# Ledger of designs, part 55: peptides against a protein of PDB entry 6A30

Target 1, 150 residues: chain A of PDB entry 6A30
Amino acid sequence: AQDADNVLQPIMDLLDSNLTLFAKICEKTVLKRVLKELWKLVMNTMERTIVLPPLTDQTMIGTLLRKHGKGLEKGRVKLPSHSDGTQMIFNAAKELGQLSKLKDHMVREEAKSLTPKQCAVVELALDTIKQYFHAGGVGLKKTFLEKSPD

## One batch from the design tools (peptide; made by RFdiffusion4, then SolubleMPNN)

Design b2_p17_1_s1 (from b2_p17_1, 11 letters changed)
Fold by OpenDDE base, seed 3:
Structure b2_p17_1_s1 (fold): chain B 150 residues (1-150), chain A 17 residues (1-17)
Amino acid sequence: as target 1 above (150 residues)
Amino acid sequence: TPVSQARIKELTKKMKE
């Protein structure tokens, strides 16, 4: 448990900072949309970091932005300015590139298969992140989090 | 973990405001 907490702390600090900012600048409906996109980004980043060979932060972020950025454009995101909202999301995505370092903490070897211990750590980490995004019911719905590709 | 729970509570509070 302590090891898992140590691994998650940097991620939680990053998410807390970004979500605090978004909560201040976004309306509730917009915030929920942003949270959904962030959730997808986090999950995909973790998947690639843990399961796939190490990628450069820039290449990973670029790929994720291209894949998920289209979803943001379709939403009538009434942000204070479209440019500001896009920039904020871009910055958040860039910061999430630091999740690549999570691989060093969770998986020491380039093996696609995790040891039972590593699997347990990943499961605990995922549960914690899901709870964080659910935020006692004011965040993302449990059904959405459960249907997300883990 | 206690740290994670504290963060969740803090976030929940902020999102309710």
Scores: peptide ipSAE 0.080, ipTM 0.688, DockQ to the pose 0.644
Fold by OpenDDE base, seed 2:
Structure b2_p17_1_s1 (fold): chain B 150 residues (1-150), chain A 17 residues (1-17)
Amino acid sequence: as target 1 above (150 residues)
Amino acid sequence: TPVSQARIKELTKKMKE
């Protein structure tokens, strides 16, 4: 449980910041598309984070989050006009693009079989993330989340 | 975990507004 929290906390912080903004500025269909892309990114990040040694994981996730967190001005999020929304989406897309670059820096270590403990952490983390993206029925459909390669 | 569930609830609430 503690290990799952350590993996989930950085991801949840990122998701909370971005999805709160997207929920306010995006139309429902656009939001769903963004959620699908975030889902893929989160799944890929989790897979890599759990397979990689613990020390590199915290530093890498922390570095990724710190680089992206500086761009969120703590300013009172006035509901941006449509033009401001487009710029925010563009900025958010750039931030997501930087997260994808993390993929390039992670050397594909040989597919080591996950230990039973790691498997349990992955399962717990996946269930939590699925619930997060489902968001009580207003987010992604459960069928989509379940068919995604876990 | 309780922390994760609380965050999920918060997000769900915000998305429903």
Scores: peptide ipSAE 0.082, ipTM 0.696, DockQ to the pose 0.684
Fold by OpenDDE base, seed 4:
Structure b2_p17_1_s1 (fold): chain B 150 residues (1-150), chain A 17 residues (1-17)
Amino acid sequence: as target 1 above (150 residues)
Amino acid sequence: TPVSQARIKELTKKMKE
């Protein structure tokens, strides 16, 4: 559980910041679309975080996510005026896009089989993230979440 | 984990608003 948290914390910090902003400024339909894209990003990031770097490299992932997420201060984002919302979405999308590109900088190491410990971490992390995105039914549908790679 | 659950709860609350 602790290992899973260590892996998830950087991702969750980024998500919390972004989703807090998006929930405030986005219409419901737009928000759901954003969530879908974030889900894909998170799944890809998680896979790489666990599979590519050894679990010992959690610090690097945190640093990478922080570097790309630094633009989203954890600070209580004041409700932007309606005019600022579009720009904030754009900026957030840009930051997320950079995270997606981070994939390209990660050296594709040969897919090694996950150790039992890594598998347990992945399973726990996946379940947590699914619940996070489902958000008690107000977020993404369970059926959609299950379409993503486990 | 407790931290994760707290975050989920918070998100759920925000998305319901």
Scores: peptide ipSAE 0.084, ipTM 0.697, DockQ to the pose 0.653
Fold by OpenDDE base, seed 1:
Structure b2_p17_1_s1 (fold): chain B 150 residues (1-150), chain A 17 residues (1-17)
Amino acid sequence: as target 1 above (150 residues)
Amino acid sequence: TPVSQARIKELTKKMKE
């Protein structure tokens, strides 16, 4: 459980920051679309993170996520004027784009078999992420989350 | 985990607002 939290914490911090922003500036329909794209991104990132040796990639992801997460803290989310909102979306999109670049740097190492412990961590992490994206029923549908290629 | 559940609850609350 603690290991799963350690793996998820950087991702969750990034997601929390971005989703909080998106929830404020986006309509519900737009937010759902954003969530779907984020879900895909997170799943792809996790797949690569789990396949890669645990030590080096966790630190890289953590470092990359930390470097980008610190920049969002101090913004007093005043209701952005139309111009400010556009810039915020642009900045958020840029940050998400950097996550995609992280995907490219994650070397496709050959699918090493996960240890039972790693499998348990992954299962717990996936469940947590699914719950996060479902968000008590206001987020993505459970059926969508379950049909995503595990 | 308790930490993850707490975060999920917080996020759920924020998304409902």
Scores: peptide ipSAE 0.082, ipTM 0.701, DockQ to the pose 0.720; fails the geometry check

Design b2_p17_1_s2 (from b2_p17_1, 9 letters changed)
Fold by OpenDDE base, seed 5:
Structure b2_p17_1_s2 (fold): chain B 150 residues (1-150), chain A 17 residues (1-17)
Amino acid sequence: as target 1 above (150 residues)
Amino acid sequence: TPKTQKRIEELTKKMKE
């Protein structure tokens, strides 16, 4: 549990920041699309982290997520005026589109065998992330999350 | 963890607003 929390903390911090922003600026259908792309990104990042054990696991997840999320300036979330909100959505959509293309070009590396302990941590992390994206029923549907390749 | 659960609850609340 503690190990899972340590792995999840950087991801959750990034997701909290992004979802807080998107919840404010996006209507429901756009938000759902954004959530789907974020879900794909998170799953891909976790897969890479598992397959390519970095020298520093926590820093790499954070770095990978930050590298892909860097287009969201940590800057002053000024509540965008309607015009600013549209531009932010456009920029976010552009970035997410690039991430989707990156996924298509990613060579599947062979997953390294995980120890039973590592598997348990990953499973717990995945469950937590699924709960996060489901968001008490206001986020993504459970069926979508369960059918998504883990 | 309790901390993670609390965060999920907070995020759920924000998404409902």
Scores: peptide ipSAE 0.069, ipTM 0.667, DockQ to the pose 0.667
Fold by OpenDDE base, seed 2:
Structure b2_p17_1_s2 (fold): chain B 150 residues (1-150), chain A 17 residues (1-17)
Amino acid sequence: as target 1 above (150 residues)
Amino acid sequence: TPKTQKRIEELTKKMKE
């Protein structure tokens, strides 16, 4: 349980910040699209975090997520004009794209089978994230979350 | 965890607003 929390906390902090922003600036349909992309990113990040040695990766993921999150903080919360919202979405998409590229550089280590403990942590983390993205029915559909390649 | 659940609830509330 504690290990799951340690893995989830940085991800959740990033998601909280980003989703709060997106909820304010995006239409519902756009928000759902962003959520889908974030879901994919989170799933990919989790897979890597768990496969990579746990101690060094929390700092790396936290640092990577924080570096990408800091790019968003410099925008003073001005009331989203339509133009500002589009640029923010573009910037968010660019950040997501950069995270995806980072994915390609980390893939090289052999898919070591997760230990039973790691599997349990992953399962707990996945369930929590699914609940988060479902958001009591206002977020992503359960069917989408379940069919996502876990 | 209770902390995570509380956070999810808070986020859910914000998304409903």
Scores: peptide ipSAE 0.066, ipTM 0.660, DockQ to the pose 0.614; fails the geometry check
Fold by OpenDDE base, seed 4:
Structure b2_p17_1_s2 (fold): chain B 150 residues (1-150), chain A 17 residues (1-17)
Amino acid sequence: as target 1 above (150 residues)
Amino acid sequence: TPKTQKRIEELTKKMKE
């Protein structure tokens, strides 16, 4: 449970920051599309984080997330005009796109079989993320979330 | 975790607004 939380917290912090922003600026249909892309990104990131040796990943994801998270100053962002919302989505998408580039630097170490402990952490993390993206029925449909490779 | 659940609830609330 603690290991799962350690893996999830950086992801959840990133998601909380971005989804809070997106929920404020996006229409429901746009928000759903953003959530789908975020879901894919989170699944890919989590899959990679789990495949990568535990020690290097927390620092690298933490550093990448911190480098990108420091740009989200907790500033009371006044609801920007409609034009500012599009730019924020673009910037957030760009930041998320940089997380996809992390793919290229993650040396595909041979899929070491996850230890049973790591598998349990992944399963717990996946369930938590699914619940997060489902958001009590307002977010992504359960059927969509189940299409992601477990 | 209770902390994670609270965050999910907060996000769910924001998504409903």
Scores: peptide ipSAE 0.069, ipTM 0.664, DockQ to the pose 0.616
Fold by OpenDDE base, seed 1:
Structure b2_p17_1_s2 (fold): chain B 150 residues (1-150), chain A 17 residues (1-17)
Amino acid sequence: as target 1 above (150 residues)
Amino acid sequence: TPKTQKRIEELTKKMKE
């Protein structure tokens, strides 16, 4: 439990900070879009962090942004702030680069499969993050969260 | 978790607007 908390704390702090800000400035439909994009970003980052050898934070973020940026219609997420929704996601992705700390806790040895303990921590972490995004039913739908991002 | 509870409250408020 303590190990999972240590792994989760950095990402949860970043998510809390970003989503608190977005909740203040975004209309509800825009906020839902932001939640979906952040979820996809988090999932892809976690998958790459666990499955792939150590990528530099910059390389990981750059790859994720290039992959997801093509699907982010610049014009559809008009935030009431003069900041482009795409720019906000970009900034959030940059901050989420600190997910490297999650890697340090989950991957102890390069090119080694996760130990049973590490697997349990990852599963607990994923469940916690899913619950956070679901937010008792007012956030993202369970069916959306349970599907692997394409 | 405390953060999840906070998020529920914030989103609940937002979705009621």
Scores: peptide ipSAE 0.447, ipTM 0.907, DockQ to the pose 0.314

Design b2_p17_1_s3 (from b2_p17_1, 7 letters changed)
Fold by OpenDDE base, seed 5:
Structure b2_p17_1_s3 (fold): chain B 150 residues (1-150), chain A 17 residues (1-17)
Amino acid sequence: as target 1 above (150 residues)
Amino acid sequence: TPKSQARIEKLTKEMKE
């Protein structure tokens, strides 16, 4: 459990900031599409991290996500004024476009063999991420998350 | 984990608003 938390912390920090922002500025259907793209990005990044040779830095997955999401504003944004809201939507749309392009260029790699301990950590991490994206029923549907290739 | 659950609850609240 602690190992899973250590692996997930950088991802969750990034997701907390970005999803909070998107939840405030996006309509429900737009938000759902954003969540789907983020889900795919997270899954692909995790797959790559697992497949690649072990690195000393456990924050690599977080670093990869940060590198690709660096254009997204950090922190909790206050509800903007009307003028600020328009700018925020524009920025979010721009970042979403970049994310989509990134997804299209992401190549799926073949998984390597994992130790039983590593498998357990990955399973716990996946369950946690699924719960996070489901967000108590206001996020992505469980059926979508379960059918998504991981 | 408790930390993960707290984050989920926070996000759930924010997305419902």
Scores: peptide ipSAE 0.199, ipTM 0.778, DockQ to the pose 0.639
Fold by OpenDDE base, seed 1:
Structure b2_p17_1_s3 (fold): chain B 150 residues (1-150), chain A 17 residues (1-17)
Amino acid sequence: as target 1 above (150 residues)
Amino acid sequence: TPKSQARIEKLTKEMKE
């Protein structure tokens, strides 16, 4: 459990910030669409991370996520004026775009076989992420999350 | 985990508002 938290921490920190923002500025239908795209991005990123050697990639992802996360000043969520909302969406989209670029830089190295412990951690991590995206029923449907290519 | 659960609860609340 603690190992799963450690693995998920960088991703969850990023998601917490972005999803909090999206939840505030997006209508429910738009938010669901955004969540679907984020889910795909997260799953693809995780797949690549798991396939890559365990030690080096957590540090790289953590460093890259931290380097990009520093730009999110604790913006006082003032109710964005119409102009401020657009700028916030643009900034959030830019940040998400940078995550996509991170995906492109992750060279698929030969998949090392995970140990049983690592597999258990990954399974727990995936379950946690699914629950996070489901968000108590207000987020993505369980059926969508389960049918997502693993 | 308790930390993960807290994050889920927070997100759930934020998405409902």
Scores: peptide ipSAE 0.210, ipTM 0.783, DockQ to the pose 0.726
Fold by OpenDDE base, seed 4:
Structure b2_p17_1_s3 (fold): chain B 150 residues (1-150), chain A 17 residues (1-17)
Amino acid sequence: as target 1 above (150 residues)
Amino acid sequence: TPKSQARIEKLTKEMKE
């Protein structure tokens, strides 16, 4: 459990910041679409994180997410006026797009079989992320989350 | 974990608003 939290913490910190922003500025339909794209991105990132770097480099994911997330200054999210919301979405989307480019920097090391411990961590992480994106029923549907390649 | 649950609760609240 602690290991799962350590792995998830950088991702969740990024997601918390971005989703909080999106929840405030996006209409419900737009928000759902954003959540779907974020879900895909997170799943792909996790898959790559599991497959490409040995879980030992928690520091790299954290550093990469932090390097990309450091651009998200803990700026007091003043509720931007309606005009600022679009730019914030664009900037957030750009930052998230850079997470997809993280793939290019991850050296395809041969997918070593995950140890049982690593598998347990991944399963717990996936369950937590699913619950997070479901958001008590106001987020993504469980059926959608379950269709993602586990 | 308790921390994860707190995050979920926070997000849930924000999205309901």
Scores: peptide ipSAE 0.208, ipTM 0.781, DockQ to the pose 0.664
Fold by OpenDDE base, seed 2:
Structure b2_p17_1_s3 (fold): chain B 150 residues (1-150), chain A 17 residues (1-17)
Amino acid sequence: as target 1 above (150 residues)
Amino acid sequence: TPKSQARIEKLTKEMKE
């Protein structure tokens, strides 16, 4: 459980910030679409991360995500007027784009078979992420999350 | 984990609003 938290922490911190913003500025239908794209991105990133040796990747992912997360100055988000919403979406999209770049830097090293411990951590992490994206029923449908390629 | 559940709850609240 602790290992899963360590793996998820950088990703979740970024997701929390971005999804909080999207939840405030997006209509529900738009938000669902964004969640679907984020889900795909997260799954693809995790797939690549899992194929890479866990130890070096966690630090690298954490550092990269932290470096990109610093751009979200917790400015006292005065409820931006309608015009500010577009800029916020653009900034959030830019941050998501940086996550995709992280994907490119994660060279698929030779698929070292995950140890049973690593597999258990990944399974726990995936379950947690699925629950997160489901968000108590207001996010993505469970059926969608379950049918998505892991 | 408790921390993960707290994050889920927070997101759930934010999305319901």
Scores: peptide ipSAE 0.215, ipTM 0.783, DockQ to the pose 0.673

Design b2_p17_1_s4 (from b2_p17_1, 8 letters changed)
Fold by OpenDDE base, seed 3:
Structure b2_p17_1_s4 (fold): chain B 150 residues (1-150), chain A 17 residues (1-17)
Amino acid sequence: as target 1 above (150 residues)
Amino acid sequence: TPESERRIKKLTEEMKK
């Protein structure tokens, strides 16, 4: 449990700051869309960090933004702020580059295969993040989170 | 963990505003 907390601390600090800001500035429907995109970004970043340790944060973020950024453009989400939803996601993704710290905590020992202990920590971390994005029912639906690739 | 639960509660309250 303590190991999982240590691994989660950097990402949770980042998510707390960004999601608190988004909750204040976004309309409800916009916020849901932002949460979905952030969820995908976080999951993909974690997957790539675990599976492909040699990738730099900047490379991962750039690739993820290219693949998923097109999905946000279809909904002309008028954010009440002068910045479009795409720019907000871009900024959030750039900040999520700090997930390199998660990489350092998770990958330091075996780049190819996680030890059973590391796997257990990752599973616990993923469950915690799912609960966080569900946010007691006001966030993303459990069914959506469960269908997301680990 | 107690810390994660506190964070979830905090976010839940912020999203309800």
Scores: peptide ipSAE 0.277, ipTM 0.829, DockQ to the pose 0.647
Fold by OpenDDE base, seed 1:
Structure b2_p17_1_s4 (fold): chain B 150 residues (1-150), chain A 17 residues (1-17)
Amino acid sequence: as target 1 above (150 residues)
Amino acid sequence: TPESERRIKKLTEEMKK
């Protein structure tokens, strides 16, 4: 349990800060869209961190996050956001790009096949993140979270 | 974990507003 908390702490701190901000600024439908995109980003980052050995250059995740950040620009969701809201989303996306630091925290164990204990920690972490994004039923649907590739 | 439950509860409350 403590090991899972240690692994999740950096992610949760980043998610808490950004999602709290989005919850305050965004309408519920917009917030759900943001949650879906963040979920995809988190899952892709975790999958790559778990599956890919640490040797894949920091540049690739940075480039992927930059490409996905640029993709969010082209989706002209006319957020009636005052000029300040768009800038905050960009800043939050930039901060989420620093999820590379999450890689560094998870990567230290990457060179070895996950021990059964490590697998259990990862499973617990994934379940916790799913529950976090579900947010007691006001966030993403369980069916959406469960269909995401483990 | 107690910490994760606290965070989930906090987010749930914020999203319900």
Scores: peptide ipSAE 0.272, ipTM 0.826, DockQ to the pose 0.707
Fold by OpenDDE base, seed 5:
Structure b2_p17_1_s4 (fold): chain B 150 residues (1-150), chain A 17 residues (1-17)
Amino acid sequence: as target 1 above (150 residues)
Amino acid sequence: TPESERRIKKLTEEMKK
């Protein structure tokens, strides 16, 4: 549990900042779309972390999310506005598009073999992230989250 | 974890506004 928290801390900090802002500036349908895109980004980042960890898991996850989430707010205070929301959605879509293209050009590498302990931490982390995106029922549907590649 | 639960609760509250 403590290990999972340590791994999740950078992700959660980024997500908290962005989702709090999006919740303020977006209407419900737009927010759901943003959540779906962020979910894809997070899943892709985690996949890469497991497959190709160049750094420590915690540091790499944080770095990768920051790198691929460049178009997202990173704890910066902005005034909630529809214009800002639209721009952020556009930036998020652009980043995800780049990630998709990269994936298509990458030779699929096999995931590194994880120890049972590491596997358990990853599973806990994934469950926590799913719950986070579900947001007590106001976020993404559980069925959507479960069908997404983990 | 307690921290995760707090974060989820906070997000839930923000999304309900």
Scores: peptide ipSAE 0.262, ipTM 0.819, DockQ to the pose 0.694
Fold by OpenDDE base, seed 4:
Structure b2_p17_1_s4 (fold): chain B 150 residues (1-150), chain A 17 residues (1-17)
Amino acid sequence: as target 1 above (150 residues)
Amino acid sequence: TPESERRIKKLTEEMKK
């Protein structure tokens, strides 16, 4: 449990900052769309961070922006603010590039596979993140979250 | 964890505004 908290802290700090901001500036429908995109980004980032060899933060950010940027461009987010929703998501993606630090907490550079303990931590982390995005029912639907590979 | 629960609660309240 304590290990999971340590792993989650950086992610939660980033998510808290960004999602709190988005909650303040976005209409409900826009916010849901933003949450969906962020969810995809977070899940993809976590998966890549765990599965892929160590990548530089820049490389990871670039890859994330390239893969998700195309999807984000298709999903034009109309924000009530003068800010471009796509740009906000890109900024969030940039910040979420720090998710690479999650690997430092979970996977030793030399470890090809996660230990059972590390797997348990990852599972707990994923569950917590799902709950976070669900946000007591005002966020993403559980059914949507469960469709994402974990 | 208690910390995560607090954060979730906080976000939930913010999203309800």
Scores: peptide ipSAE 0.274, ipTM 0.827, DockQ to the pose 0.692

Design b2_p17_2_s1 (from b2_p17_2, 7 letters changed)
Fold by OpenDDE base, seed 1:
Structure b2_p17_2_s1 (fold): chain B 150 residues (1-150), chain A 17 residues (1-17)
Amino acid sequence: as target 1 above (150 residues)
Amino acid sequence: MRKQIEEAVLKSKEILF
């Protein structure tokens, strides 16, 4: 349980921050498309984050994610003009893209087989993330989350 | 486990509504 929380917390903090922004700016149809792309990104990031570092080095990824997350003070989001919304999406996509680049640096370590403990953490994390993305039926369909090749 | 899922679902609903 605690190990799954340690893996999930940085991902959830990132998702909460970005999805709150997207929910305010995007129409429901656009939001669903964004959620699908975020799902793919999260699955790919989680797989790499759990498979590659021994549980001891997760502090570095958590610290990197925590350093970038602290800058968004609860500034009263004035509804940005249409121009500002595009820039915010671009900046959010750039931040998510930097997380994708972290992906390329992690590819170089040998794909070690997951230990039974790591598998259990992944399963717990996956179930939690699936429920989060499903959002009681408002988000992604269960069939998409369960049959995703990611 | 169940409680964490329920909290994650509640948070996701607050974001999406």
Scores: peptide ipSAE 0.011, ipTM 0.388, DockQ to the pose 0.043
Fold by OpenDDE base, seed 5:
Structure b2_p17_2_s1 (fold): chain B 150 residues (1-150), chain A 17 residues (1-17)
Amino acid sequence: as target 1 above (150 residues)
Amino acid sequence: MRKQIEEAVLKSKEILF
């Protein structure tokens, strides 16, 4: 339980931050595409957080997440007029594109076999994240989440 | 944990809708 919470908390913070932003700026069709890319990112992040030793990469993921998270000063983002929404979408797409490139540059460290304890943590985390992305039926389809190769 | 799942689902609904 505690190990799953430790893995889930950074992921939930990432999801809450990004989904709040994307829900405000994206149309439903764009939002679904963003959710699919976030799903891939979450799966990759969870795999790394559980498979990689906690000490070295928490600083990099935490620094990557914190470097992107610290730019959101509590500036009352006045929802700018329709023109600024396009710029925010472009910036968000650029950030997502950089995350996709990061996936390509992140060397496939050999998939170390998960211990039974790590498997149980992953399964519990996956179920929680699937429910979150499904959002009671309004988010991603269960069939997508279950059949995803990620 | 169940409470966190329920809260996460609730938050996801509030964020998306």
Scores: peptide ipSAE 0.000, ipTM 0.359, DockQ to the pose 0.042
Fold by OpenDDE base, seed 4:
Parts: sequence; C-alpha cells; structure tokens
Structure b2_p17_2_s1 (fold): chain B 150 residues (1-150), chain A 17 residues (1-17)
Amino acid sequence: as target 1 above (150 residues)
Amino acid sequence: MRKQIEEAVLKSKEILF
C-alpha cells in the first residue's frame, strides 16, 4: 500500500490539477479525447516509474516533481476567461510534455523484470487509476480501460 | 461531469489510504 501511494501521489496530483481544469473548459467530446491521451501517458509513465527505478529511491521522483511544483504560486484561482482557458490548456500540455521529457532521464537503465513486490504495487495502482479515469461512468468506458494494450 | 470526476478522485484516494 505505502509503496503504491508513493508512486501514485505525484501522478494523482498532476491529474487532479489538470482534470479539474479540463472538466471546466472542455466540451465533452474534447474531454474524452484528452482523457484517452492522458491514460496512455499515465500507463507509460507508471511502467517507467515502477519498472526502471528501484522503489527505494523515493527521493528522485519526489525531487523531480518538487522542483516543478514550486512554480505554482498560490495565485487566486481566477475563473479562467475563455482566452485564459486556451492558455491554461497550453500550460497544462506543457506540464504534460515535461512528463514526456522525464522519459529521457529514465531510458538509461536496462528494462529489468518486475519483482513480485513491484507487480503487486502496479496491480493496486492500475485498479485505482482505472477507477479514476472511469469517473463513475462519465469518463472512459470500463471496456476501454480493461482492454487497453497499454 | 466535474462533480463525478471529483467524486472519483475522492474514492480513488480512499482506496490508497
């Protein structure tokens, strides 16, 4: 449980911030497309985050995400005007793009097989993320989440 | 939609803790 929380917390913090924004500014069809791309990104990030670094180096993920989290000043949540919404989508896409750049730092270690402990952490994490993306039926379909090749 | 996402986030957090 605790190891899964340590892996998921940074992902969940990112998702909470971005999905709250997208749910406010996106039309339903656009939101579903964004959710599908986020799903792929999260699956890819989890695979790398759990498989490549030893679970013991909590410091690296925490340090990378803490370095990027310092830029969110407690700016008053002004309800974004429609023009602000576009800029916020670009900023959110930029933050998501930085997660893709995390790829370049993680690719240097050989793909080791998951330990049984890492497998259990991944399984628990996947169930939580599937529930999150399903969002009580308004998000992604269960069939998509269960049959995803990612 | 927003409310249901917020509820799903809360439920997901309850599973983690």
Scores: peptide ipSAE 0.012, ipTM 0.364, DockQ to the pose 0.070
Fold by OpenDDE base, seed 2:
Structure b2_p17_2_s1 (fold): chain B 150 residues (1-150), chain A 17 residues (1-17)
Amino acid sequence: as target 1 above (150 residues)
Amino acid sequence: MRKQIEEAVLKSKEILF
C-alpha cells in the first residue's frame, strides 16, 4: 500500500489538477483525445518510475513530479472565457510536456526483471489508474484501457 | 463529467489506503 501510494500520489495530483481543468474547458470528444494521450504518458511515466530506478530513488521522481504539479494555483476558477481556455490548455500541455523531459535523463539501465514487490505495486497502480481514467464510464472505455499496448 | 472524474479520483485514492 505505502509504496503504491508513493508512486501514485504525484501522478494523481497532477492528473487531478489537469483533468479538472480539461473537464471544464474541453468538449467531450476533445477531452477523450486528451485522456488518451495522458494515459500513454502516465503508463510510460509509471513504467519508468517503477521499473528503471529502484523504489528507493522514487523520492526524487516524486519530488520532481510534485514540483510540476504545484504550478497550477488553485485559483478560484472563474468560468474561463473561450479565449482563456486555449491558453490554459497550452499551459497544461506544457506542464505535461515537462514530464516527457524526465524521459531523457533516465539512463536506461538493463531491463531488470521486476521484483515481486514491484510487480504488486505495478498491479495495484494499474488498477487504480484504469479506474481513474474510466471515470465511472465518462472517461476512456474499459476495452481501451485493457487492450492498450502502453 | 467533471463530477464523475472527481469521484473516480476520490475512489482511486480510497483504494490506495
Scores: peptide ipSAE 0.008, ipTM 0.371, DockQ to the pose 0.073

